# Peptides against a protein of PDB entry 4J2C: the designs that were tried, part 17

Target 1, 107 residues: chain A of PDB entry 4J2C
Amino acid sequence: MEDPFFVVKGEVQKAVNTAQGLFQRWTELLQDPSTATREEIDWTTNELRNNLRSIEWDLEDLDETISIVEANPRKFNLDATELSIRKAFITSTRQVVRDMKDQMSTS

## One batch from the design tools (peptide; aimed at target 1 E11 W57)

Design b2_p17_2_s4 (made by RFdiffusion4, then SolubleMPNN; from b2_p17_2, 12 letters changed)
Fold by OpenDDE base, seed 4:
Structure b2_p17_2_s4 (fold): chain B 107 residues (1-107), chain A 17 residues (1-17)
Amino acid sequence: as target 1 above (107 residues)
Amino acid sequence: MDAIELLKKKLEEKKLA
């Protein structure tokens, strides 16, 4: 049985990249009103929030998969290194999302 | 996303096996 974790990881990474692009545009729009319309600000804000929520949702599910593996280690062919990589990915991605959310909430 | 559902399903199958 193949482990599709890397597929989910790739999808989350893509969503992070998309969010970072939207975040960059979001900051640009707020910094220079001459380049911004209310419509684009609203669209960018909504798209950014949606992407961040999607990432957070996937991270919660990925966290559950870690718990499943750790509760039944004999059932899965994953060594400590692989589990560490997966945990690190979840942790670092959460931090990236948190940083963007913090900046949005203080603007 | 769809991939996470597949992942969880496969993990549950292994858990129950």
Scores: peptide ipSAE 0.120, ipTM 0.745, DockQ to the pose 0.106
OpenDDE base, seeds 1, 2, 3, 5: peptide ipSAE 0.118, 0.116, 0.114, 0.113; ipTM 0.740, 0.738, 0.740, 0.734

Design b2_p17_3 (made by RFdiffusion4)
Pose (drawn by RFdiffusion4):
Structure b2_p17_3 (pose): chain A 104 residues (1-33, 37-107), chain P 17 residues (1-17)
Amino acid sequence: MEDPFFVVKGEVQKAVNTAQGLFQRWTELLQDPTREEIDWTTNELRNNLRSIEWDLEDLDETISIVEANPRKFNLDATELSIRKAFITSTRQVVRDMKDQMSTS
Amino acid sequence: LVTRYEEIADRHLEKYA
């Protein structure tokens, strides 16, 4: 089989981009004084987080699985490091948005 | 573990097809 990690990585990248866009408009709708638009934007942004958070759990498990069985997956070590790095950075990106959403 | 990996891969390929 072909390894779909990078496919799912690409899907996570797009959702983060979408979340980044919604977060920008979400900030605007609060800083330059309706309710209906704010509600839609807030819940769609949360929808992007739901997908991202779930995807990151599965992607993180795959790294745990690969490390428990290195010969089966034959992953380049540098490639593997970059995979963990993606999860680390993306988790930070998501957490940061939620914090700004909590205070703002 | 390999079976679990394949299940995770199938779940994501079905979802993002």

Design b2_p17_3_s1 (made by RFdiffusion4, then SolubleMPNN; from b2_p17_3, 9 letters changed)
Fold by OpenDDE base, seed 3:
Structure b2_p17_3_s1 (fold): chain B 107 residues (1-107), chain A 17 residues (1-17)
Amino acid sequence: as target 1 above (107 residues)
Amino acid sequence: DVERLEEIFKKYLERYS
């Protein structure tokens, strides 16, 4: 079985970029209501929430893969450095998502 | 479980390959 972690990492990063773009638009729409339609606000909000949820789900799966690898170190050739990189990616990505969610929940 | 790992990897290989 091929290790797809690096592929998923890239795709999650792209999804984060998309979410950040949506988040930026979301903030702009809320900052100037006179130029914002209810339709665009709703669309942007829903798209953003869906993207964030998708990212979170992928991160849960990736986190589980790390747990399995750590429980079976002799079966997998991942060294401590690689595991650290993977953990750091999940942690930092969760933080980025959390920051956006926190701002959305307080608006 | 290693079987679960393979399940997850298969899922993502199908999605992103």
Scores: peptide ipSAE 0.277, ipTM 0.827, DockQ to the pose 0.748
OpenDDE base, seeds 1, 2, 4, 5: peptide ipSAE 0.051, 0.059, 0.269, 0.267; ipTM 0.641, 0.654, 0.824, 0.823

Design b2_p17_3_s2 (made by RFdiffusion4, then SolubleMPNN; from b2_p17_3, 12 letters changed)
Fold by OpenDDE base, seed 3:
Structure b2_p17_3_s2 (fold): chain B 107 residues (1-107), chain A 17 residues (1-17)
Amino acid sequence: as target 1 above (107 residues)
Amino acid sequence: DLERLKEIFEKNLKRYS
């Protein structure tokens, strides 16, 4: 089955995993400045922000596709359970991104 | 690209619905 939602979902999940790794390193660098170089901090911060922005953009696109489906339920006939799962994925992922962004903004 | 995604999405939803 070729469902573009799942393709983008996979890309988002990969980006989330990458972001979480970068976030962990970012936290470690800030916790122990003696082991951190400015170059690594800058690179990590930049890559982390890029990943988070990429995720947010993909989530907006996914959210729009859901809106299209909901506006024409009979046309697409998507299973209600699947639709709920897709919505939950977007919601939970946005929360994950928000949590990282909040911690970055307070540091 | 959102437009491309929409087109592919709609096509596949109809195909696999």
Scores: peptide ipSAE 0.062, ipTM 0.652, DockQ to the pose 0.132
OpenDDE base, seeds 1, 2, 4, 5: peptide ipSAE 0.042, 0.054, 0.055, 0.052; ipTM 0.606, 0.635, 0.633, 0.622

Design b2_p17_3_s3 (made by RFdiffusion4, then SolubleMPNN; from b2_p17_3, 7 letters changed)
Fold by OpenDDE base, seed 4:
Structure b2_p17_3_s3 (fold): chain B 107 residues (1-107), chain A 17 residues (1-17)
Amino acid sequence: as target 1 above (107 residues)
Amino acid sequence: LLEKYEEIAQKYLEKYS
């Protein structure tokens, strides 16, 4: 089987963009109650949280693939730079998700 | 979200774990 990391990475990136869009809308709805309904706020909030949880789960899987690759270096024959890029992607993406979650928990 | 890709990831994990 081919290493699926690059496929999942790309889709996680798309999911992050979607979540950021939902987060922006969430912020707008809370900042301007005159243009917001409770229904839209609830939908946006739930959709955002669901997306964030999905991303977090995917990142856990990606993180585990890192461990598998590191345990089998000859089998995968990945360049050290590539492995670092993968780790950096997971770390930075987790931070982006955490930042949104932190703002939601304090609002 | 990412359901089809999650399947690929799981198969990957099962094969190489």
Scores: peptide ipSAE 0.031, ipTM 0.641, DockQ to the pose 0.120
OpenDDE base, seeds 1, 2, 3, 5: peptide ipSAE 0.029, 0.031, 0.029, 0.029; ipTM 0.621, 0.641, 0.615, 0.631

Design b2_p17_3_s4 (made by RFdiffusion4, then SolubleMPNN; from b2_p17_3, 13 letters changed)
Fold by OpenDDE base, seed 2:
Order: sequence, then C-alpha cells, then structure tokens
Structure b2_p17_3_s4 (fold): chain B 107 residues (1-107), chain A 17 residues (1-17)
Amino acid sequence: as target 1 above (107 residues)
Amino acid sequence: LLEKLEKIFEKNLKRLS
C-alpha cells in the first residue's frame, strides 16, 4: 500500500505548480497591460487566491498529522528521516505560498 | 486523498483514547 502522506504530498505539489502557473500569468498581466484585460486579471487573481487558500488548508491538515505522530511516537511507525522530510515539505511549501501571497499583497 | 489520510490517523487516535 502507498503511504497516504506521500500521495497527498504529490497532490499538494501539483497544486503548487498550478498556483505558480497562475502566479506567473498574474505577474505577466500586471507587467504588460497591453496583453491584459480586466476580466482576465480578475479571473487570474481570484483563481490564484483560491488555489493558495486550498493549499494552505491542506498543509494545515498535513501538519496536524505530524503533530499526531510526534505526540504518539510509540504508536506510529515513522523514522526520524521520514518525519524530517514531511516537516521540510510543509515548511518549504508554506514558504512558497507565502512568497506568492506577499507579492500579491503589494500590488 | 486527504480524506483517506485523515481517516487513517483518526482511527489511530480513537484507539489511543
């Protein structure tokens, strides 16, 4: 059986890639008004924000699972290496999302 | 997928309660 965390991790990674694509388009629309319509700007902005919120929600749930494991080490069988990988994934993904959000909040 | 993960951990939490 595949570890559910790995599966969800993969899906979150795909969601991040989608968000990054939207973010790239968002920046392009704002940097070159000649190629931008108000409708596309609004759509892209809303889609990007929605995707980022969804990712953040998923990361919160993933983070909770880590807390559960750490609180019950005798009952869950994850070695230190895997736990570190999971923590690093959440931390780095949150940073990626935060970077996009920070740029959106300034424009 | 997330629901699947949640269910697995929820089952374990209930067992420990």
Scores: peptide ipSAE 0.209, ipTM 0.772, DockQ to the pose 0.078
OpenDDE base, seeds 1, 3, 4, 5: peptide ipSAE 0.199, 0.205, 0.200, 0.106; ipTM 0.762, 0.765, 0.770, 0.695

Design b2_p17_4 (made by RFdiffusion4)
Pose (drawn by RFdiffusion4):
Structure b2_p17_4 (pose): chain A 104 residues (1-33, 37-107), chain P 17 residues (1-17)
Amino acid sequence: MEDPFFVVKGEVQKAVNTAQGLFQRWTELLQDPTREEIDWTTNELRNNLRSIEWDLEDLDETISIVEANPRKFNLDATELSIRKAFITSTRQVVRDMKDQMSTS
Amino acid sequence: SDAWELLHTRRAEKAAS
């Protein structure tokens, strides 16, 4: 088999980009005074977070699985470090948006 | 559990939805 981690990583990257875009418009709709557009934007943004959060759980499990069985997966260590790093940074990116969504 | 199979199964579930 081929390892799909980077495929799913790419999917997460696109959703984050989408979420970043929606978050920008979401901030605008609040700072320069309708209800229907705000509601749509809010829930789509939450839809992006739902997908991202789920994908990160699975991706994080794969790292746990690879470390429990290193010989089977033969992953370059640097590559593996970068994978954890992606999860760490992406979780921070998502958390930060939600915080701004909570206060704003 | 197998890491590659886990991500392939999850992508297949998304495609079936």

Design b2_p17_4_s1 (made by RFdiffusion4, then SolubleMPNN; from b2_p17_4, 11 letters changed)
Fold by OpenDDE base, seed 4:
Structure b2_p17_4_s1 (fold): chain B 107 residues (1-107), chain A 17 residues (1-17)
Amino acid sequence: as target 1 above (107 residues)
Amino acid sequence: MDAIQLLIDKLKEKKLA
């Protein structure tokens, strides 16, 4: 009866860290063409987009878990604090992803 | 990911119980 939410959270956090690293490299490649090959730009862009897409998919599923818990609160051993933490994680993670996507779309 | 699927399945099970 263990709650694996923290495991999923950890996996999403890892994916975010990976995406942020790729985003940093993506930015560097575009800012200094002398150090960039088209191959690396394409690879970095694709990997970044794939990671962001994966994160968004997981966040949608995490939202579903929130909805299930809120619809049946007595069946789950979650207090208001824990539920708030989970919601905040989803919201903040979406913002991080959105910020990267916005910068990619304007470049 | 496998972890999130397990989480959803568990929650759905409790919802239906």
Scores: peptide ipSAE 0.138, ipTM 0.759, DockQ to the pose 0.108
OpenDDE base, seeds 1, 2, 3, 5: peptide ipSAE 0.123, 0.126, 0.128, 0.119; ipTM 0.751, 0.748, 0.752, 0.744

Design b2_p17_4_s2 (made by RFdiffusion4, then SolubleMPNN; from b2_p17_4, 13 letters changed)
Fold by OpenDDE base, seed 4:
Structure b2_p17_4_s2 (fold): chain B 107 residues (1-107), chain A 17 residues (1-17)
Amino acid sequence: as target 1 above (107 residues)
Amino acid sequence: MDAIKKLIEKLEKKKKE
């Protein structure tokens, strides 16, 4: 069986893009109250939070896969480059999520 | 997600081998 990590990676990437779009709208709504309804603000906020939470959950699972592979390197035979790419993806994605969360918490 | 579940299951199986 092929390693489905890249499939999960793709799904997380799509979720990140969605979150970034929601975050942009969230920012716009707060910057221009005259064009914002409470309903849209609440919806956008909830969707964004849920999306970010889902991403974080997936990243935890992806991180666990790294741990499993590193604990049993001979069984998986992943080259160092691929493993580094996977780790970098998790790290960078966490940072992107953290940046959005930080801005939401200060607003 | 379904994909991550499958991934974990596969890896856990390999871990137990």
Scores: peptide ipSAE 0.137, ipTM 0.754, DockQ to the pose 0.109
OpenDDE base, seeds 1, 2, 3, 5: peptide ipSAE 0.126, 0.129, 0.132, 0.124; ipTM 0.749, 0.752, 0.759, 0.748

Design b2_p17_4_s3 (made by RFdiffusion4, then SolubleMPNN; from b2_p17_4, 11 letters changed)
Fold by OpenDDE base, seed 4:
Structure b2_p17_4_s3 (fold): chain B 107 residues (1-107), chain A 17 residues (1-17)
Amino acid sequence: as target 1 above (107 residues)
Amino acid sequence: MDAIELLKNKLEKKKLE
């Protein structure tokens, strides 16, 4: 029975990459009003927020999986290194999301 | 996403074993 954590990780990373692209476009639209329409700004903003929200939900669920494993370590074939990698992924991804959200909130 | 549901279900099953 293979652990599907890496699948979720991949999906989250893909969502992060998408969000980063949307964030870049979002900043460009705000920096150059001559190339921006209200419609594109709204669309980009909404898509970005939706992506960030989805990532946050997945991270919460991933965090729960960590708790489950840590509560029953003998039932899961995970070494300390793999568990650390999973925790680090969640932590670093949260930071990436937070950075984008912080910049959006100050605009 | 579907993957996270599968992951949680799998882990929950193991938790109950």
Scores: peptide ipSAE 0.120, ipTM 0.747, DockQ to the pose 0.109
OpenDDE base, seeds 1, 2, 3, 5: peptide ipSAE 0.109, 0.115, 0.116, 0.073; ipTM 0.739, 0.742, 0.742, 0.704

Design b2_p17_4_s4 (made by RFdiffusion4, then SolubleMPNN; from b2_p17_4, 10 letters changed)
Fold by OpenDDE base, seed 4:
Structure b2_p17_4_s4 (fold): chain B 107 residues (1-107), chain A 17 residues (1-17)
Amino acid sequence: as target 1 above (107 residues)
Amino acid sequence: MDAIELLKKKLEEKKEE
């Protein structure tokens, strides 16, 4: 059976793209109050937070999969390149999420 | 997400082999 990691990766990437779009709108709403309603601000904020939370949860699960593989590398037979790609994806995605969260917390 | 559950299940099965 094929490793479904790439499927999860794709879903997380889509969620990140969605979050980035919501983040952009969130920023726009706060920068131009004349065009923003409280309802849209609240909706955008909640959607963004929920999306980021979901991504973080998925990253934790992905991180667990790395641990499982590393606990028995011969069983899974993943080459070093693929494992590095997976780790890099988790790390970089966490950073992207963190950057958005940091900006939200300072606003 | 459903995909992560499938991934974890697959890995757990491999782990138990």
Scores: peptide ipSAE 0.105, ipTM 0.736, DockQ to the pose 0.109
OpenDDE base, seeds 1, 2, 3, 5: peptide ipSAE 0.088, 0.097, 0.101, 0.104; ipTM 0.718, 0.726, 0.732, 0.735

Design b2_p17_5 (made by RFdiffusion4)
Pose (drawn by RFdiffusion4):
Structure b2_p17_5 (pose): chain A 104 residues (1-33, 37-107), chain P 17 residues (1-17)
Amino acid sequence: MEDPFFVVKGEVQKAVNTAQGLFQRWTELLQDPTREEIDWTTNELRNNLRSIEWDLEDLDETISIVEANPRKFNLDATELSIRKAFITSTRQVVRDMKDQMSTS
Amino acid sequence: ELETLKEQSQENKERFE
């Protein structure tokens, strides 16, 4: 088989980008005074978070699985470090948006 | 731009489901 981690990584990257775009408009709709547009934007943003959060759980499990069985997966160590790094940074990106959503 | 975000959001929902 081929390892799909980077495919799913790509999917997470796109959703974050979508989320970033919605977050920007979401901030605007609040700072320059309708309800219907705000509601749609809010729930779609939350939709992007739902997909990202779920994907990150699975991706993080794959790293746990690879480390428990290194010979089967034969992953370059640098590549593996970058994978954890992606989960770390992406979790921080998602958490930051939600915090701004909570206060704003 | 909003329309592009709507399309991208729909694609992400379909991909996730």

Design b2_p17_5_s1 (made by RFdiffusion4, then SolubleMPNN; from b2_p17_5, 7 letters changed)
Fold by OpenDDE base, seed 5:
Structure b2_p17_5_s1 (fold): chain B 107 residues (1-107), chain A 17 residues (1-17)
Amino acid sequence: as target 1 above (107 residues)
Amino acid sequence: EMEELKKQNEENKKRAE
């Protein structure tokens, strides 16, 4: 059985870091109009949304992996500790994404 | 890499049946 979970996890982590950087710039541009152009705001917003969408897409697939294993624990030999780590990663990442999206929707 | 995860999930679904 192939286990690409850790690879996708790494890709998600990179995307989160990128999104956080874009989010920071997004907030700075909106807070100081003297340093912001419409073009940069639009670009930053677009890049941020694309990254967040990518993360959510991957999280859905990672979450499906967890759901399948948890629904059939006897059919899969995944260590309980590892399963907990994977679940915690998905939960915490979803929260990070949700926080950014909530702030964007109110601005 | 995402394609591999998709494949894994499909295989796991079959195993879970």
Scores: peptide ipSAE 0.287, ipTM 0.823, DockQ to the pose 0.035
OpenDDE base, seeds 1, 2, 3, 4: peptide ipSAE 0.046, 0.037, 0.049, 0.022; ipTM 0.613, 0.623, 0.573, 0.611; seed 4 fails the geometry check

Design b2_p17_5_s2 (made by RFdiffusion4, then SolubleMPNN; from b2_p17_5, 10 letters changed)
Fold by OpenDDE base, seed 4:
Formats: C-alpha cells, structure tokens, sequence
Structure b2_p17_5_s2 (fold): chain B 107 residues (1-107), chain A 17 residues (1-17)
C-alpha cells in the first residue's frame, strides 16, 4: 500500500499541531493565573509533554528509515528529492519540539 | 502506521545486509 513514512509523517504533523495548541494554552494559563486552575494547568502540561514525547519517539523511527537508506543508497531506489524532504521534515520537527521544550523548562 | 513503519525498517535492515 502507501509508504508508511508518509502516513507516520502525517500523524506526526497532527501531533505537532495538537502540541502547538496545547503549548499556546499552557502559555495563556501561566500568563493569567486568575483565569487558570491548577487542574487545567496540570492537565495541559501533561498532555503537552505526552504529545512531545510521542513525537520524539516517532521521529526516531522515521529517522531510522533515513539512516538505513543512506547507509545503503544503491540498494534503495529512492528519489533524492524525496529523501531530502524526509530529512528536512525530521530536522524541522525536532526543532519545533525543542523550542517548546526549552520554553517549558524555563517556566 | 508506526507498526508498519517499524516492520518496513526491519525488512530494509535485512535487505541492507
């Protein structure tokens, strides 16, 4: 059927979007304590952390696909452009996750 | 999906050997 990479890529993208939404809410809750409950803060924080962890795990498996191909490029007929797109996705996604984690750790 | 990806990776590892 379809290349599993693309399916997982889509799932990761959805998870990133979800995490970004949670991150935004997390930021809002901390910016205005008067409108925030400890319960929502804890829930949001937990959901955000879980999402980020899930993304990182998926990225490891996605990254492995690249590593296998790059280690034996002649055994795989992958288009160079597609490979670059896949690598770029992993790199950029890791950065997005890192940025959120960095902000959470300093707050 | 992740399961299929991992399966593919395992198969590709064998192919690469």
Amino acid sequence: as target 1 above (107 residues)
Amino acid sequence: SMEELRKQNEENKKKAE
Scores: peptide ipSAE 0.556, ipTM 0.916, DockQ to the pose 0.034
OpenDDE base, seeds 1, 2, 3, 5: peptide ipSAE 0.555, 0.550, 0.550, 0.546; ipTM 0.916, 0.914, 0.915, 0.915

Design b2_p17_5_s3 (made by RFdiffusion4, then SolubleMPNN; from b2_p17_5, 8 letters changed)
Fold by OpenDDE base, seed 3:
Parts: sequence; structure tokens; C-alpha cells
Structure b2_p17_5_s3 (fold): chain B 107 residues (1-107), chain A 17 residues (1-17)
Amino acid sequence: as target 1 above (107 residues)
Amino acid sequence: DMEELRKQNQENIERAE
């Protein structure tokens, strides 16, 4: 049995970075609509939503990896510190996604 | 890379116009 956590974590981190860039552009476009066309606004919004959805999916996978490790502690031999770090990553990333989604829903 | 994404998007927009 392999520990898939870091594989998925890497994908999540990449998607978060992309989403943050898209979110920044999204805010800029809405603050000054003259800086871009409606097509760019729609594209940016769509790409941002897609990235956020991707992150949410991967976070579910990360939750599953936690469950697998916790169900088989002797096989993976993770200490409490590492497990806490993994859980904290999921929690904090969910918060980052939630914050962006909340701002998008109000605009 | 956001710069590349913006470039690609701009090219798509210009092509569609």
C-alpha cells in the first residue's frame, strides 16, 4: 500500500497557485472593466471556477488518504506531527478556496 | 503561469473578433 498524499498535495498546490493568479486578475477586471473585454472577464471567471472545483475534488482525495493512513497506522508509520501537518494543509486550503468562492458569489 | 494564460486568452479573443 502506497501513501498517495504527496502526489495529490502537489496537484492541489499547483491548482491553488493558478487559482490565486486568476482570482487576482478577476478582481482587477471587475475593479476596472475598461481594462479588458467581457470575453476576458467570462474566460477568467470560468477558469477560476474550474480551478477551484478541481482543488475541491483533490481535497476530497486528500481526506481519503488521511483515512487510509489512520486505518493502517502501522503500515505507514506516520507520527502525530506529520498527520497534523497533512490535516492542517487540507483545512487551510479549504479555507483559501472558501474565501475566493465567497468573494465571487457576492460579485 | 499566469502570463502565458493571459497571452493565450488574448490570442483567442483577437481570433474570435
Scores: peptide ipSAE 0.056, ipTM 0.644, DockQ to the pose 0.161
OpenDDE base, seeds 1, 2, 4, 5: peptide ipSAE 0.039, 0.038, 0.046, 0.043; ipTM 0.588, 0.619, 0.640, 0.628

Design b2_p17_5_s4 (made by RFdiffusion4, then SolubleMPNN; from b2_p17_5, 9 letters changed)
Fold by OpenDDE base, seed 3:
Structure b2_p17_5_s4 (fold): chain B 107 residues (1-107), chain A 17 residues (1-17)
Amino acid sequence: as target 1 above (107 residues)
Amino acid sequence: ELEELKKANEENRKRAA
């Protein structure tokens, strides 16, 4: 049996990788309109937003698991190192998402 | 490039479904 946290973590990581690729393409399309069709811009923008939304939802779920573990340390038997790794993943991923969203809103 | 992104995106959608 797999730890459910790691399952969701893996899915988030895949979504982040895809979002970063979409974001790169989105930036390129906006920088050179001659190479861009409206259809590709719209598709890229929509799928990028969808991925970011999915990531944010998963991070909220992961964040809740942290709160539950911290409230019940005896039940879950996670050491401080593992808990720190989980917290760091959520924090860093939120920052990655925030950076992309900020650039999209100011473009 | 776009086709590769579409493939990755589709795979993510299937896993998330």
Scores: peptide ipSAE 0.366, ipTM 0.884, DockQ to the pose 0.789
OpenDDE base, seeds 1, 2, 4, 5: peptide ipSAE 0.349, 0.335, 0.313, 0.330; ipTM 0.873, 0.875, 0.867, 0.870

Design b2_p17_6 (made by RFdiffusion4)
Pose (drawn by RFdiffusion4):
Structure b2_p17_6 (pose): chain A 104 residues (1-33, 37-107), chain P 17 residues (1-17)
Amino acid sequence: MEDPFFVVKGEVQKAVNTAQGLFQRWTELLQDPTREEIDWTTNELRNNLRSIEWDLEDLDETISIVEANPRKFNLDATELSIRKAFITSTRQVVRDMKDQMSTS
Amino acid sequence: AEERAANREKLAEYYKE
């Protein structure tokens, strides 16, 4: 088989980009005073977070699985480090948006 | 949607089987 981690990584990257875009408009709709647009934007943004959060759990499990069985997966160590790094940075990106959503 | 579901199945088959 081919390893689909980078495919799913790409999908997470697109959703984050979508979430970044919605978050920007979401901030605007609050700072320059309708309800229907705010509601749609809020829930779609939450929809992007739902997908990202779920994907990150699975991707993080794959790292745990690869480390428990290194010979089967034969992953370059640098590549593997970058994979954890993506999870780390992407969790931070998502968390930060939610915090701004909570206070704003 | 179907592609996303297939990619998740492939990820599960690759890492859990």

Design b2_p17_6_s1 (made by RFdiffusion4, then SolubleMPNN; from b2_p17_6, 9 letters changed)
Fold by OpenDDE base, seed 2:
Structure b2_p17_6_s1 (fold): chain B 107 residues (1-107), chain A 17 residues (1-17)
Amino acid sequence: as target 1 above (107 residues)
Amino acid sequence: MEEREKKREELRKFYYE
């Protein structure tokens, strides 16, 4: 079996791109109420929140795999570089999500 | 969602079993 980490990673990356697009629209709608409908604001907000939640869930799964690998190094035989890349991806992606959530929570 | 569920199951099988 091929390591499914990269499949989930890819899905997270795509979800991040989608969320960033939604976030941009969300920001635009709030910055210019004259061009915004309540329906679009609500839709965009809900879609964005759902996407962010999905990303966070996947990151939790990915993060758990790190712990499993570190506890069972012989089984997975990942080198230090690969493990660092995986950890960095999770950390940086969580930060991206957090930045969007922080801005949403203050609006 | 089906594909996503399948991928999550693969993740479980690969890492947790």
Scores: peptide ipSAE 0.540, ipTM 0.899, DockQ to the pose 0.962
OpenDDE base, seeds 1, 3, 4, 5: peptide ipSAE 0.536, 0.532, 0.536, 0.535; ipTM 0.901, 0.898, 0.898, 0.898; seeds 3, 4, 5 fail the geometry check

Design b2_p17_6_s2 (made by RFdiffusion4, then SolubleMPNN; from b2_p17_6, 9 letters changed)
Fold by OpenDDE base, seed 5:
Structure b2_p17_6_s2 (fold): chain B 107 residues (1-107), chain A 17 residues (1-17)
Amino acid sequence: as target 1 above (107 residues)
Amino acid sequence: DEERKKAREELRKFYFE
């Protein structure tokens, strides 16, 4: 069986792109209330939260796979470069999510 | 989301079993 890590990674990347678009719209709606309805604000906020939660959940799973690989190196035979790339993806993606969440919680 | 469900299942089978 082939390693499915990249499949989940791809879905996370897609969710990040979607979340960034929703976050931009969320920011625009809050910056100009005259063009915003409560309905659109609520929809955008909910969609954004759902995407962020999805990302965080998938990142937890991806992070756990790294721990499993590191605990069982002979079973998976992943080199240090590959593991570094995977770790960097998780770290950077968590930061992107954190930045959006921080801005949402302070508005 | 069936696609995410399948991906999570594959991840489980590959890493957690």
Scores: peptide ipSAE 0.548, ipTM 0.918, DockQ to the pose 0.919
OpenDDE base, seeds 1, 2, 3, 4: peptide ipSAE 0.548, 0.548, 0.546, 0.544; ipTM 0.917, 0.917, 0.916, 0.916; seed 1 fails the geometry check

Design b2_p17_6_s3 (made by RFdiffusion4, then SolubleMPNN; from b2_p17_6, 10 letters changed)
Fold by OpenDDE base, seed 5:
Structure b2_p17_6_s3 (fold): chain B 107 residues (1-107), chain A 17 residues (1-17)
Amino acid sequence: as target 1 above (107 residues)
Amino acid sequence: SAARKAAREALRKFYFE
């Protein structure tokens, strides 16, 4: 069986791109209310929240795999460099999500 | 997403079981 970590990683990356697009639209709608409808604001906000939640869920799974690998190094045989890359991806992606959530909560 | 669901299932089977 092939290691599916990169598959989930790829899905997370796609979800981040989608969320960033929605976030940009969200900021535009709030910046210029004359061009925005409440319906689009609500839809965009909801879609954005759902995407962010999906990312966070996948990151939890990815984070758990790291713990499993570290507890069973012989089973998975991942080198330190690969583990570092995986950890860095999770950390940086969580920060991206956090930044968007922080801006949403202060608006 | 079917792709995301399949990916999560693969992850479960590979790592969690």
Scores: peptide ipSAE 0.555, ipTM 0.917, DockQ to the pose 0.932
OpenDDE base, seeds 1, 2, 3, 4: peptide ipSAE 0.548, 0.552, 0.549, 0.551; ipTM 0.914, 0.916, 0.915, 0.915; seeds 3, 4 fail the geometry check

Design b2_p17_6_s4 (made by RFdiffusion4, then SolubleMPNN; from b2_p17_6, 10 letters changed)
Fold by OpenDDE base, seed 5:
Structure b2_p17_6_s4 (fold): chain B 107 residues (1-107), chain A 17 residues (1-17)
Amino acid sequence: as target 1 above (107 residues)
Amino acid sequence: SMEREKAREELRKFYFE
């Protein structure tokens, strides 16, 4: 069986791209209320939150795999470089999510 | 999505079992 980490990583990346698009639209809607309907604002907000929640959930699973690999190095045989890349992805993606959430919470 | 769920299932089988 192939290591599915990159598969989940790919799904997270897709969700991030989707969230960023939704976030941009969310920002635009709030910047010009005269051209925005409450329905679109609510839809965009909900879709954005759902995407962010999905990302966070997957990141938790990915993060746990890191712990499992580190606890069982011979079982998985991952080198330090790959593990670092995986950790960096999780950290940076969490930051991206946090930045969007922070802006939404302060609006 | 279905693909997301499949990926999560594969992750579970590979790492958590």
Scores: peptide ipSAE 0.535, ipTM 0.910, DockQ to the pose 0.906
OpenDDE base, seeds 1, 2, 3, 4: peptide ipSAE 0.532, 0.531, 0.530, 0.530; ipTM 0.908, 0.908, 0.908, 0.908

